# Designs tried in a protein design run: peptides against a protein of PDB entry 3PUK. Part 192

Target 1, 227 residues: chain A of PDB entry 3PUK
Amino acid sequence: ERGLKSVVWRKIKTAVFDDCRKEGEWKIMLLDEFTTKLLSSCCKMTDLLEEGITVIENIYKNREPVRQMKALYFISPTPKSVDCFLRDFGSKSEKKYKAAYIYFTDFCPDSLFNKIKASCSKSIRRCKEINISFIPQESQVYTLDVPDAFYYCYSPDPSNASRKEVVMEAMAEQIVTVCATLDENPGVRYKSKPLDNASKLAQLVEKKLEDYYKIDEKGLIKGKTQS

## One batch from the design tools (peptide; made by RFdiffusion4, then SolubleMPNN)

Design b2_p24_6_s2 (from b2_p24_6, 12 letters changed)
Fold by OpenDDE base, seed 4:
Parts: C-alpha cells; sequence; structure tokens
Structure b2_p24_6_s2 (fold): chain B 227 residues (1-227), chain A 24 residues (1-24)
C-alpha cells in the first residue's frame, strides 16, 4: 500500500503547488537534501511536470541563472538552505531567478525569517511553512528528519543526556505532524529498548498528541486509532 | 506554542504585504 505516500503527495500538492500555480507558468524548483528525499519518496518527475515544474535543482550546488523564470524553493528551515537562498537573491547582480516562492517543511525560526525579509523581501512572492518533516517509506512507515537521532538516543554517554532530550522532543514533534497530516490520533506502541528511550519518546508523543487534539481546529478530542 | 503563534502571525502579515505589492 502507498497510503502515506499518497497523503504526503496530496499535502504537498495542496499546500505548495496549488498555492503558487499560475496557468501557463513554469517554475524551477529548488530542493535541499531532505526535500529531495521527500519528493523522491512520493512522486515522479512526471508528477512535477504536471504541477508546472520544468526542472529541479539542488539548492546547495552552484547554478546558472535563469532570470526569466520564477523559482519555487521547497526547503528545510536551516541556516544552510536559507543561506543558499540568500545567495540567489541577495544582490541584484547575483539574482538567479525572476522571483521566489518559499515553502518551508517546518517552523522557520524568527532569526532566519527576519534575515530573509531584510535582504530578499522584494524578490519573494510567497513564504509559507508547511508541516512535512518526514519521509514516507510504506503506507504506514516513515523516517523522521531528525539529524543524529540514533546517535544521541542510543548513546551511553551521559554527557549527551541534554541533547538526547532535545532530539526526542524533535522526534515527538515530527510524529505529531505526521498524525496531523494523516488526521489520526494513534495509539502509541513501542518495543522497549535499552535506557528506556522508546518509552520516553512514547510519553512525549502521547502528551503532544493530547495537546494537539485538544486545541485542534475542530476543538474535538479524537479517539485513539491504530496507526 | 507561543513562538509558533508569533511566527504564523508574522508570516501572515508578510504574505499579506506581498500580495498588496504584487501585480496579479
Amino acid sequence: as target 1 above (227 residues)
Amino acid sequence: SDELAKQYKSLKEFNEEIKKLEEE
């Protein structure tokens, strides 16, 4: 089954492509490492062509200017990706594209957002955050975009305790975004691991899910479902 | 949560400003 892939694609189509689509207009799409994996997991190049994307470029690479075309940036809200964007539009002489539509896969920190506004506001036609920070693998299987999660969660070094907590928090947030995307309130299940990391993560997820569904748009608490 | 709310407000305002300046 490809249920999760379809859901993710539908989300991207609605939140990104439909939002910036103009009839007869083609765009260049800029991707980073995460969004490259994300799109590769849930769509084909033919799908992107149908959405008005003529070519995909890696944001980290040097690229030739295509000044007559607008660019769609589908990127993570990281300093690296943002810096690459800023290089594309930071100066009039260095402007790579006609204009930019920016869609972040997650919350963009104020520091980065302000930096973008200060330097490139005139070139921006859209700037939005969407909540897609996971890679769908199977119908109900996904990989979280949490760098070094395995290392910190399973590190026996007590000096990593603080970082472990931060990583687990990030993982929990992403799991909640998956649930929100799927419109499901799952019953949390896990296998116990050494150091009880799975249990801690499960507790974080449960708390965040409760909070999310209590304050959701419908103001309803959904029953637990299997996911 | 508060930070997220502030950010969404800021983005909303920014996008509104962009729309006002952009020719359809």
Scores: peptide ipSAE 0.129, ipTM 0.713, DockQ to the pose 0.412
Fold by OpenDDE base, seed 2:
Order: C-alpha cells, then sequence, then structure tokens
Structure b2_p24_6_s2 (fold): chain B 227 residues (1-227), chain A 24 residues (1-24)
C-alpha cells in the first residue's frame, strides 16, 4: 500500500509542478503556513529542486523583488495569503516577480477570486484549485489544519456558534480533499456526541462529497466506497 | 451546489482566457 505521504506528493507533483513546468525554467515558490507544513510532510528540498524550484519563500514575509523570475504560489485560499499575493502584484510599478502561477489548496471563494482578477489578472499565468487541505502524518493518518477547531467545536459558549459552523465547514472541506486525493468516495461513519458535532460534520461531508463528484472535471459520478 | 458550480465555471473560464493571452 502506498503511504498517504507518497499519494499526496504524487498529487502535488501532477497537479502543480507538472502543470506549470517549462523546460529549463526555474521558479521561486511562495508558501504559506499550511503549504509549508504540507510539503515538509511529504517531500524534501531535493525533490523541489528536481521540480524546478530554486528558492522557497514565505509569502507572509517581506521579500526582495526578483523581477526576472516567475513565481509559483502554492497557498491556501485565505484572505491573508491572498492579500500577500496582491501586495506582490497589486501595483504595476512594483511587481516582485515576472509572473505568477497560483495553485490553491482548496476552492477559492468568489470574493477572493474577484479581488485577484480585478487587481492583477495580467500577471497571472495560471490559477488552479487543487484539493489538498490536510497534512499526512502516517501511511493512513492525517491531520486537519483548522485553527482552534477543538475550541470552537466543543465550546459551551453560544456566542461561538457562528464560528463553530465556519470551523465545521472547513473541516468538512478538508475531509473531502482527502477523499479527492485518494480518489475515494467513502461511506461516512460517525458516533454521536453530546453536542451533535459529529452528525453535523458528517452531513456536511456527505453534501460536499456529492457536490464534488457531480461537478468533477471528468464529469464522472463515483459510487461510494468503503474506507 | 450551484455556487460551487459557478465557481468552477468562473475559474475554468479565467484559465482559458489566460491561456489565450499567452498564445497571442
Amino acid sequence: as target 1 above (227 residues)
Amino acid sequence: SDELAKQYKSLKEFNEEIKKLEEE
């Protein structure tokens, strides 16, 4: 059995690196917090070099312009990461890089996508969504990257209800990305909890799975598999 | 479902537009 790490790497290689690869071209890769962890979990720096990445930079940090090189943004579709990207390309006079290839780890909300299109469409050579929003730990074990997930899901404070829903939505999305990455449509199983969090999450996952496979690029509806 | 479909359509259209611009 291929470990989850190898599966994730293969997905990234195919969906990101192979997609934007040009012969003899080196790129600077910009990562955010999540994608840094993701890549660290499934590859080495030598692997990235083989894929045409010369330098890895943190998108959140101030960086010196390298105007002669194209940049590969492998980032989460968050306001923070998008804002950092916009700072790099938002001004015509102060572009940090020659052009941008953008790969989001999940679907990009329309609000963020519209901001990108409005501000720097001419600088973009690719904008793609890939479904990888989880960190592989072991062969079949992964972690979700949802800030304060436990706190919001199990908080007794009713004032956190709206945030709880957002967190559950994010968790469901990440679970779906695992399924998409593994090319599986699992039957959802859960145990009831006092706060009905498991049931709510399961419903969200099921709905998102259905939506994903209905709208899949291949137009194929996959049957449920047991996992 | 409709919103997700719209997003995918929009992104696809955007990438197609980008591709056309690169080929010119």
Scores: peptide ipSAE 0.141, ipTM 0.708, DockQ to the pose 0.650
Fold by OpenDDE base, seed 5:
Structure b2_p24_6_s2 (fold): chain B 227 residues (1-227), chain A 24 residues (1-24)
Amino acid sequence: as target 1 above (227 residues)
Amino acid sequence: SDELAKQYKSLKEFNEEIKKLEEE
């Protein structure tokens, strides 16, 4: 059965583990809050061991250096996660690991990417963006990692308008990552609501889907499919 | 679209640079 969890795992395996795999080499994997939840939802520790991961560490915690081992950073492209990475490799004398492979769960903003390049370029062996900014819950159910999404989207308070826009953007991005993971370009459908949030989100998703498939890694443009 | 394209280009270039450095 091709459940969403299996699809997500396959995506991670191919995009992350297979990409940096070296025979006989073990890596330490660094996770943030999101990727911890993500991996927990779609794999077991035994699966990670099979992929050459010896230890999983939380990127936010203070960790002892393991200078002889390479580190696999599977993290979200957030200032917090990036800052933690930079602390691990920001100083030549204080490198916690031998080298870093970085895989972002989504598009990394230029500001963060440039910051990484400027400070840690010599320590990086790989830096890649993957599209997996969602958590699979069931075979076809996923959870968006957007804090307070419901509250802001449905808030009648005009003071929340700016935050609502940010939330809508984040939701749209994550929906697109689901579509990308499933290799689908859906015809977006929605039910109209008084606040028209669904239509706005649909428009954002459509736009982002178009952009994604236009500039995807394979250079493929897919037509709309039924969702 | 242009911004995303720029990001892809930058990342691609960076990875290419890294690859070259590893081969040396």
Scores: peptide ipSAE 0.122, ipTM 0.701, DockQ to the pose 0.668
Fold by OpenDDE base, seed 1:
Structure b2_p24_6_s2 (fold): chain B 227 residues (1-227), chain A 24 residues (1-24)
Amino acid sequence: as target 1 above (227 residues)
Amino acid sequence: SDELAKQYKSLKEFNEEIKKLEEE
């Protein structure tokens, strides 16, 4: 019954926890708003303890330094989260933690990545993208984290056209990350609506899926899976 | 596509650099 949740957890376990695990080492894990929701949807605190996480901290909150411990940052590639990270390590004299392992839930823009490299490179032990930008609800159900998606997609105001496109792009990207997480290349299906929003979104998804599998990290072109 | 590829390359290179530094 927890198919998608289990898949997401497995992905996080493999891509994040197993990647940075060291024998006998405990880490502090830093989460942002999205990753807090994500982890809460697919694991328990006991699961995190088993993965070597001693405590979870909110990246946005003021935190006391624990200089003897390494930190695992599981965060979204946003300016807000990155800025919080930079505050933790940006000062040579005031590093919050011993070192940082950074795992982004999605593609990190070059601007943010460059900012990290310029400021904190010596403190970083890992920096990876794991491409999980959705919240699993049920076995095959997920929620997209796109603010005001409904409003912009269905707004009759032409002034919102640019916003609509941005929102649809974000939605399409998240759908692709779901597919990537599930290791599936589904055929895109949609119900036609008068506003043609579904068609536009479907086209974006198809394009992004095609791009994703063409440039897959493993160089493997996967065929379409019937869904 | 090209931007994505460049980004992956950059991250990969960065991680390789980090790895080298850890080994030193």
Scores: peptide ipSAE 0.141, ipTM 0.717, DockQ to the pose 0.559

Design b2_p24_6_s3 (from b2_p24_6, 10 letters changed)
Fold by OpenDDE base, seed 3:
Structure b2_p24_6_s3 (fold): chain B 227 residues (1-227), chain A 24 residues (1-24)
Amino acid sequence: as target 1 above (227 residues)
Amino acid sequence: SEELKKQFEKLKKFNEEIKKEEEE
């Protein structure tokens, strides 16, 4: 299939499910808000069952312990999601599952990573970044997970200039992850507008693409994005 | 990107440590 949805599913299957698969083993999968939307956009529950997932749980909700089963955390590298994970494994009394496989959708900041290592490293069996920070809508359409992106990028208020730059950087980074997922280095197209935001974003994307594929050619980034 | 390289090495090292701990 040529569709972005199938590509995303294939990426998740190889990078996450195949990576932690053990014969005859079932796992509980923990999702956050973003990954719930992501999986809903590209797979069905039956697909997850075939991958050895017995049940899906929301990481933000209180859950009953299932101490005999391992958990697969497919989550965003945010303080909220990480804190919920830490509550599941932070102490012996709080340990909800047998062990954890952690797959982040994007770059995990050192602060969060170090916090995880310091508190529950012994409970972790795998930690990986898969670099999927977008939601496929249709064959060639996707939605970026950048809060208030539209508001800040198109705001006429000059006081939002600093926030615009942050948002554009985040968008550019996510576009690069899309390209990585699709295994393509596309040309960037844009139409200039009075605000010149499109041109600025295009330049950021081009720069990041160059940097990414330079590393990819050396085989460095492939280790993160592949199983 | 030097940052991506650094991150890759960090995670690689961590996963290697995890593997060693499981084997002990």
Scores: peptide ipSAE 0.336, ipTM 0.832, DockQ to the pose 0.498
Fold by OpenDDE base, seed 5:
Structure b2_p24_6_s3 (fold): chain B 227 residues (1-227), chain A 24 residues (1-24)
Amino acid sequence: as target 1 above (227 residues)
Amino acid sequence: SEELKKQFEKLKKFNEEIKKEEEE
């Protein structure tokens, strides 16, 4: 069974492909490192073809222009991915594609968003945040995309305290994206650890969950459930 | 969260502007 994988795919299908789908139109899809892993974990190339994707390209690679086709960018909101996007559309005379649909996997910082608007707003047909920042492994298992999370969270070195907070914030945000994807508002459960990491993370998750469900896209407030 | 509200509103506004420009 592919419970979580199917949920993730359904989310991507509805939030990305259905959002930009036009009858008879094929698009080139641009992926970064994270979204490559994400899609590979929950779909096949045949699935993408059914959604109107003719070819997948790596956003980091040098690519030949296909100026007659629109591009679907499914990317993480990172400086690296955004910079690659900007290179594709930074010059009016040298646009790689006809237009762009941009779907970010998570919150796009104002700095990056403003940079996009200032440089290539006229080339953009859609910009949306999807809030999927995890990789599904199996039915109920996922991997958070937070480098060195374990090391920093469980390091006894006090010098890593500041970094721990940053990592925990990122983890909490990704856990919330999982909950959002699953349409669940869980009551957070944890056991205390010597470094109190579980408690801190739980508090961050609870706070972010509250924020998300208060002002989600559907305007729904859901009660806490056990998960 | 005020931050999330602002984020939602700016994206909404941006997409509205995009739509308007595409129709022109």
Scores: peptide ipSAE 0.328, ipTM 0.833, DockQ to the pose 0.597
Fold by OpenDDE base, seed 1:
Structure b2_p24_6_s3 (fold): chain B 227 residues (1-227), chain A 24 residues (1-24)
Amino acid sequence: as target 1 above (227 residues)
Amino acid sequence: SEELKKQFEKLKKFNEEIKKEEEE
């Protein structure tokens, strides 16, 4: 019934919780806006408790220090989320938690990564990208988080052309993360006229999928499957 | 593809450094 949700949960469990698991250790988990929605879509609080999470905190909120506990940051690689993390560990006097495990939902830009390394490297125990940039709604339905996608994709204003391309690229990236999560390399099918937005998006997805499956996290080449 | 590889290597290296620091 919940195929996609189950797959997403399984991925989070293996890529995040199992990765940082220590026997008998409880962690505080810090979430941002996206990861709050993501986890709420595919798990319950009881599931998180089973994974050693004692409490969930919003990274954007002012939080009381719990210096004896390690923190698991499951966040998007955005300046806002990263800045909040940096505030938690940026100074010895302001260190809110014992240490940090950081799991990004997507590619972390070098600028942000370098900023983290320069400021908080001693506080970090793990940093990983898990490539989940979508919200599972139903067993086979997901929502992409691309702001203003509709506006830019359908805007008649030629001045928005560059932004349209950026939005389409972002959508394509998120679709690729879905495929990666499902461990599938689908043959992209669409019913569109040549050179329309849907066609362009499909082409971007195909290209990105090809690039992704040429080299994955394990260096494996996967064949294309028809979907 | 190359960018992805570079990113993986970057993170791998970072995590290795972290591990070494913890062991010291």
Scores: peptide ipSAE 0.320, ipTM 0.827, DockQ to the pose 0.529
Fold by OpenDDE base, seed 4:
Structure b2_p24_6_s3 (fold): chain B 227 residues (1-227), chain A 24 residues (1-24)
Amino acid sequence: as target 1 above (227 residues)
Amino acid sequence: SEELKKQFEKLKKFNEEIKKEEEE
């Protein structure tokens, strides 16, 4: 039995820490709100130390420069997090760290990516998407990081329809990231309810899974699996 | 799917560029 926490940790270790590891080198790690929760759910500070992280900093906070050290940004691809990164490296003379390794938890939109390239490309040593947008709670339980998901999905108010769709889209995306993390392409199962939200979500998930497994991270096609 | 592939290639290219710059 694979614990989800351990799976997530292994994924992060492989995709992030092993990817940027350099012998004898310590890095500062920058986290946002989501990745703080994510790491706290699946590892300890001692684990991070073992991976060459000397200190963890919140990307949203003002931080003192440590210009002699490289920084590992493990962040969500949001305007807020990206803007904080850009502020750290936007000026060569005022860069906070020696260089940056950026690992996004999900797909980084072109708009954000282009901003990064335009302003900070010389400071970047690595940029990768690792597709982890969920919080592991139990061995097989995870929490989707979608604010007010329950409220909007189950709200009978038609005025929330647009928001509901956005939320469901986000949920579907995160479920796909779970599947990607677990290397699973399961059949979608759901119980239909009067509001048909479950059905809609299932359809979204199925569609996104199909899209994802058409071309995986290595360009490989995977068939459906049972989970 | 096509978009995902494009994104992958974009990042791959970017990282290759970074690598080249570091080696120079």
Scores: peptide ipSAE 0.316, ipTM 0.824, DockQ to the pose 0.532

Design b2_p24_6_s4 (from b2_p24_6, 11 letters changed)
Fold by OpenDDE base, seed 1:
Structure b2_p24_6_s4 (fold): chain B 227 residues (1-227), chain A 24 residues (1-24)
Amino acid sequence: as target 1 above (227 residues)
Amino acid sequence: MEELKKQHEKIKKFNEEIKKEEEE
């Protein structure tokens, strides 16, 4: 099955589970709100067991220490999720787990990254950004997670113009992560009427796609593919 | 683009530092 869900799962398997795999080792996996939805959309608990995950815990909840086990944090790069991580490892005497592998779903801001390094570096065994900021719903359907997108995009209040731009940019970034996950550089199609929001978003996506493929680690400029 | 490269380099460097500390 070559649907978006399978592609996302394959990417997570390769980028996260294979990256931190140790033979015979089980890990506790910590998820936040977004990654809970993400994994639920593309895998089953049995799949996670096969990847060496013994239990899944919510990063926001109070959890009992399991000091003999390493933890796999698959989380979004948000202050809330990072703060929860820091609470798990911030105290030398009260570490909840043996060590941490951290995988962010998107680019981690320098401020958060530096905070992690300053407080918990000795507890971290791996840190990686995997760039999956969307939820696959069907084979070719996905949902973006951009708070207040509807409100700001359709607000008649000119005072919201700057926030509208931020939202549009966030949406464009998430769409680019879809394309990156699929390894495609699509031609963007949209309907612009009656509002210009779709046109603006399309332009942002196209620009970001161009930038992404220009920087691609493989140095391969991919031509436009059919989307 | 430059900012993205810088971010990737920071993470790469961090992982290298982690690896060195584990080998010590």
Scores: peptide ipSAE 0.398, ipTM 0.856, DockQ to the pose 0.499
Fold by OpenDDE base, seed 5:
Structure b2_p24_6_s4 (fold): chain B 227 residues (1-227), chain A 24 residues (1-24)
Amino acid sequence: as target 1 above (227 residues)
Amino acid sequence: MEELKKQHEKIKKFNEEIKKEEEE
């Protein structure tokens, strides 16, 4: 299947599981709310077992220590998820797991990154940003994880202008991650709306796409593709 | 572009530090 779900799974497999795979080693995988939804949308537990995951745990829940096993954290770069991670490794004497592989679904803000480095750098074996901030629903349909996007984008209240810009920025970033996952650099097309949200979003996406492909990991320069 | 570059660099540097510590 060449649907979006399969593409997302292949991306996760390559960027996360293959990146930290060790022969004969099993890991505990920690997920947050977003990554739980993400993985549930594109894989089964049997798939995760094949990738060396013995059990999945919710990062927000209180968990029993398994100090002899390494943990794979696949989480969003949010204060909530990062704080939970820090609790697992904050005490040198009472680490929940042997070590941590951390994979963020998006760019980790400097504030959070610095906090991690300062607190538990010795427990980390790998840190990587994967840049998958969407959930595949169908073969070509996805949803963005941007809270209150509808409310702020369509609010007639001028006091929400600043929040609207933040939301638009977040949406643009996530759309770029979709394009990156699909290995496409589309020419953005849109129809103007009364609030010109589509135009604004399109401009942001185009700008971010340009930035991404200029300095991507593969160093590939791609022309505009289908949109 | 500069911001994105900085993001990649900080992660790269961090992983290099991790690797160095594991080898020691």
Scores: peptide ipSAE 0.400, ipTM 0.858, DockQ to the pose 0.634
Fold by OpenDDE base, seed 3:
Order: structure tokens, then sequence, then C-alpha cells
Structure b2_p24_6_s4 (fold): chain B 227 residues (1-227), chain A 24 residues (1-24)
């Protein structure tokens, strides 16, 4: 299957579920808004059951403690999601679960990472960054999770220029994660007119792709492919 | 490239620390 959904699921299965799997052990999985959308786009509940997930819980909601079970947190590295995690393990007497496996969808900022280490490191059994910050659609289509991307990228107001750059940077990062997920280093295609946004984004993507593959797991620089 | 490398090292180090704590 060359569909993006299948590729994303395979990556999650390998990077998350296989990584923390223990024979005969069931886990509770905690999701945030993004990862709920992500998993719903590429798998079914039956798939998760096969991976040892007994129940899915929303990290933002109040939940009853299940202190005898370990929890799998598949969340975005945001203050909101991290704060919810910290509430689950912030006090020894108030721990909601036995232990935590944490998988972030993107690079976790040092500020948040340090906060986690300082407060609940003893409760954590695994921490990993998966680098899937997009929602797969059918075939080779995906949606980026960049707030207000359309507004800022196409804003005629010069006062939004700084925010536009930030948004484009975020988009470029997410596109690179798509390429990494697909194990591809594509040649970027774009149409520059009427605005130069596409050209600028393409340049950012190309630069980031080069940087990423220089330090990949195999230490191999991959050549450009056609896609 | 440098920033990505630092991120990988950060996470790797943390997991090593976790492993050590579990062995104690």
Amino acid sequence: as target 1 above (227 residues)
Amino acid sequence: MEELKKQHEKIKKFNEEIKKEEEE
C-alpha cells in the first residue's frame, strides 16, 4: 500500500506500539486533539486493540484513576497537553496510572521537556519523538496542522509579515516530517505566481530536507527523488 | 542540522537515564 494513511499507520505501529509493547500487557492510551484526528485518519479501534490498547482517553478530560495500568501518551508537544500529563503524575499520591510511555508527534521544546523531567521523571518508562505533525488524507494527500496558515500566508497586510514567516517555517517543518515518514527526499514542485509564497516555502523545505537526511538514523544522505 | 542533532541527543540521554533509574 502506497497510500499515505497506510504509511503513517505503519510508522505509528513501529515507532509507538512496537516500541512499548510487552506481552500480555494492556495499556490505556491518552490522546490530545491532534493525535485523535491523526489516529482516526489512519486506523480503527480494532487496530488499536490488537496493539494492546484497552481504552482511549482524552487527555484534556477528567478521568478516573486506573493505578494498576500503565498509560501510553501519544500527544503533541504543547503546553496544554504537557500540563495535562503533568497533572496525571504530579503527585505521588495522585498518580492516575502506574507509569507513562510518552510519544510526542514533534520535537518537544526544551522548556516543556525540562518541566517534565523535573516533575515526574520517575513515572516515565519511555520518551520518544515520532515526528508526525500532519493528518494523512487519501492517497498522497495530507493536511498540515498550522494555525491560521491560510490567513497569514495570503494576507495582503504587511504588518503580518513576521507571522507569515513563522507560519511558513512551521509548514516547512511539517512537510519534512511527511517526507521522513514516506522515506522520500522529493523534488519540490511549485507555482510561484501570483505570490512568491510557494517559492519561499519550497526553498525552506529543500533546505530542511537536506539537513534532516544528513543526520538520519543511518547517517546516510539520500538523493533527491521525483514525487 | 545542528538543532536536530541536539534534539536527538537530548531524548537519547533522557531514555538512558530512565533505564538507569529502573535498574536501581
Scores: peptide ipSAE 0.395, ipTM 0.855, DockQ to the pose 0.601
Fold by OpenDDE base, seed 4:
Structure b2_p24_6_s4 (fold): chain B 227 residues (1-227), chain A 24 residues (1-24)
Amino acid sequence: as target 1 above (227 residues)
Amino acid sequence: MEELKKQHEKIKKFNEEIKKEEEE
């Protein structure tokens, strides 16, 4: 049985490293907070070296230019990460790297995408959405990267209803990314509690799974699995 | 669903544009 970590690594290897691999070429890899955790959970530095990564840098930190090297950005599609990217390539005279390969962990909003295109298109060699928005913990365990998820989901305060919905939506999306990564379309199971949170989340997941498999890269519609 | 399709198409188009620029 292949553990979730190995599956995630394989996905990253295929979707990111194989996608931008060039023989004899080394890249600098830029990570944000989430992708740092993600890679740390499923690979070692030696693995990254084997994939042609010479140095890992934090995208949020000030970095010295390495203009002769291309950069691999593996980042979340957030304003913060995108802004950091834009700072790296926003000026032709002050480009930090030779070129950029950008791989987002999730769907990049149009606003951010357009901003990137408008400012840095000439510096980009590849842009791809990978759709891995979870941290594998164990073979069958993962952590969702949704801030304050517990708080909002279980908040008795009606004023948090809107935030709760946003959080649940994000959770559902991340669960779908897990399923996508595992190439599974599971039947959603949940335990009902006094709060309708589990049911609502289940419905969201089911809906999103349906949407995902309808639109999947291969145009394949898979039936529900028993997992 | 429609929005996701549109977004995917946008990225595909962008990559195609990038490829064309590199080939020119």
Scores: peptide ipSAE 0.404, ipTM 0.858, DockQ to the pose 0.632; fails the geometry check

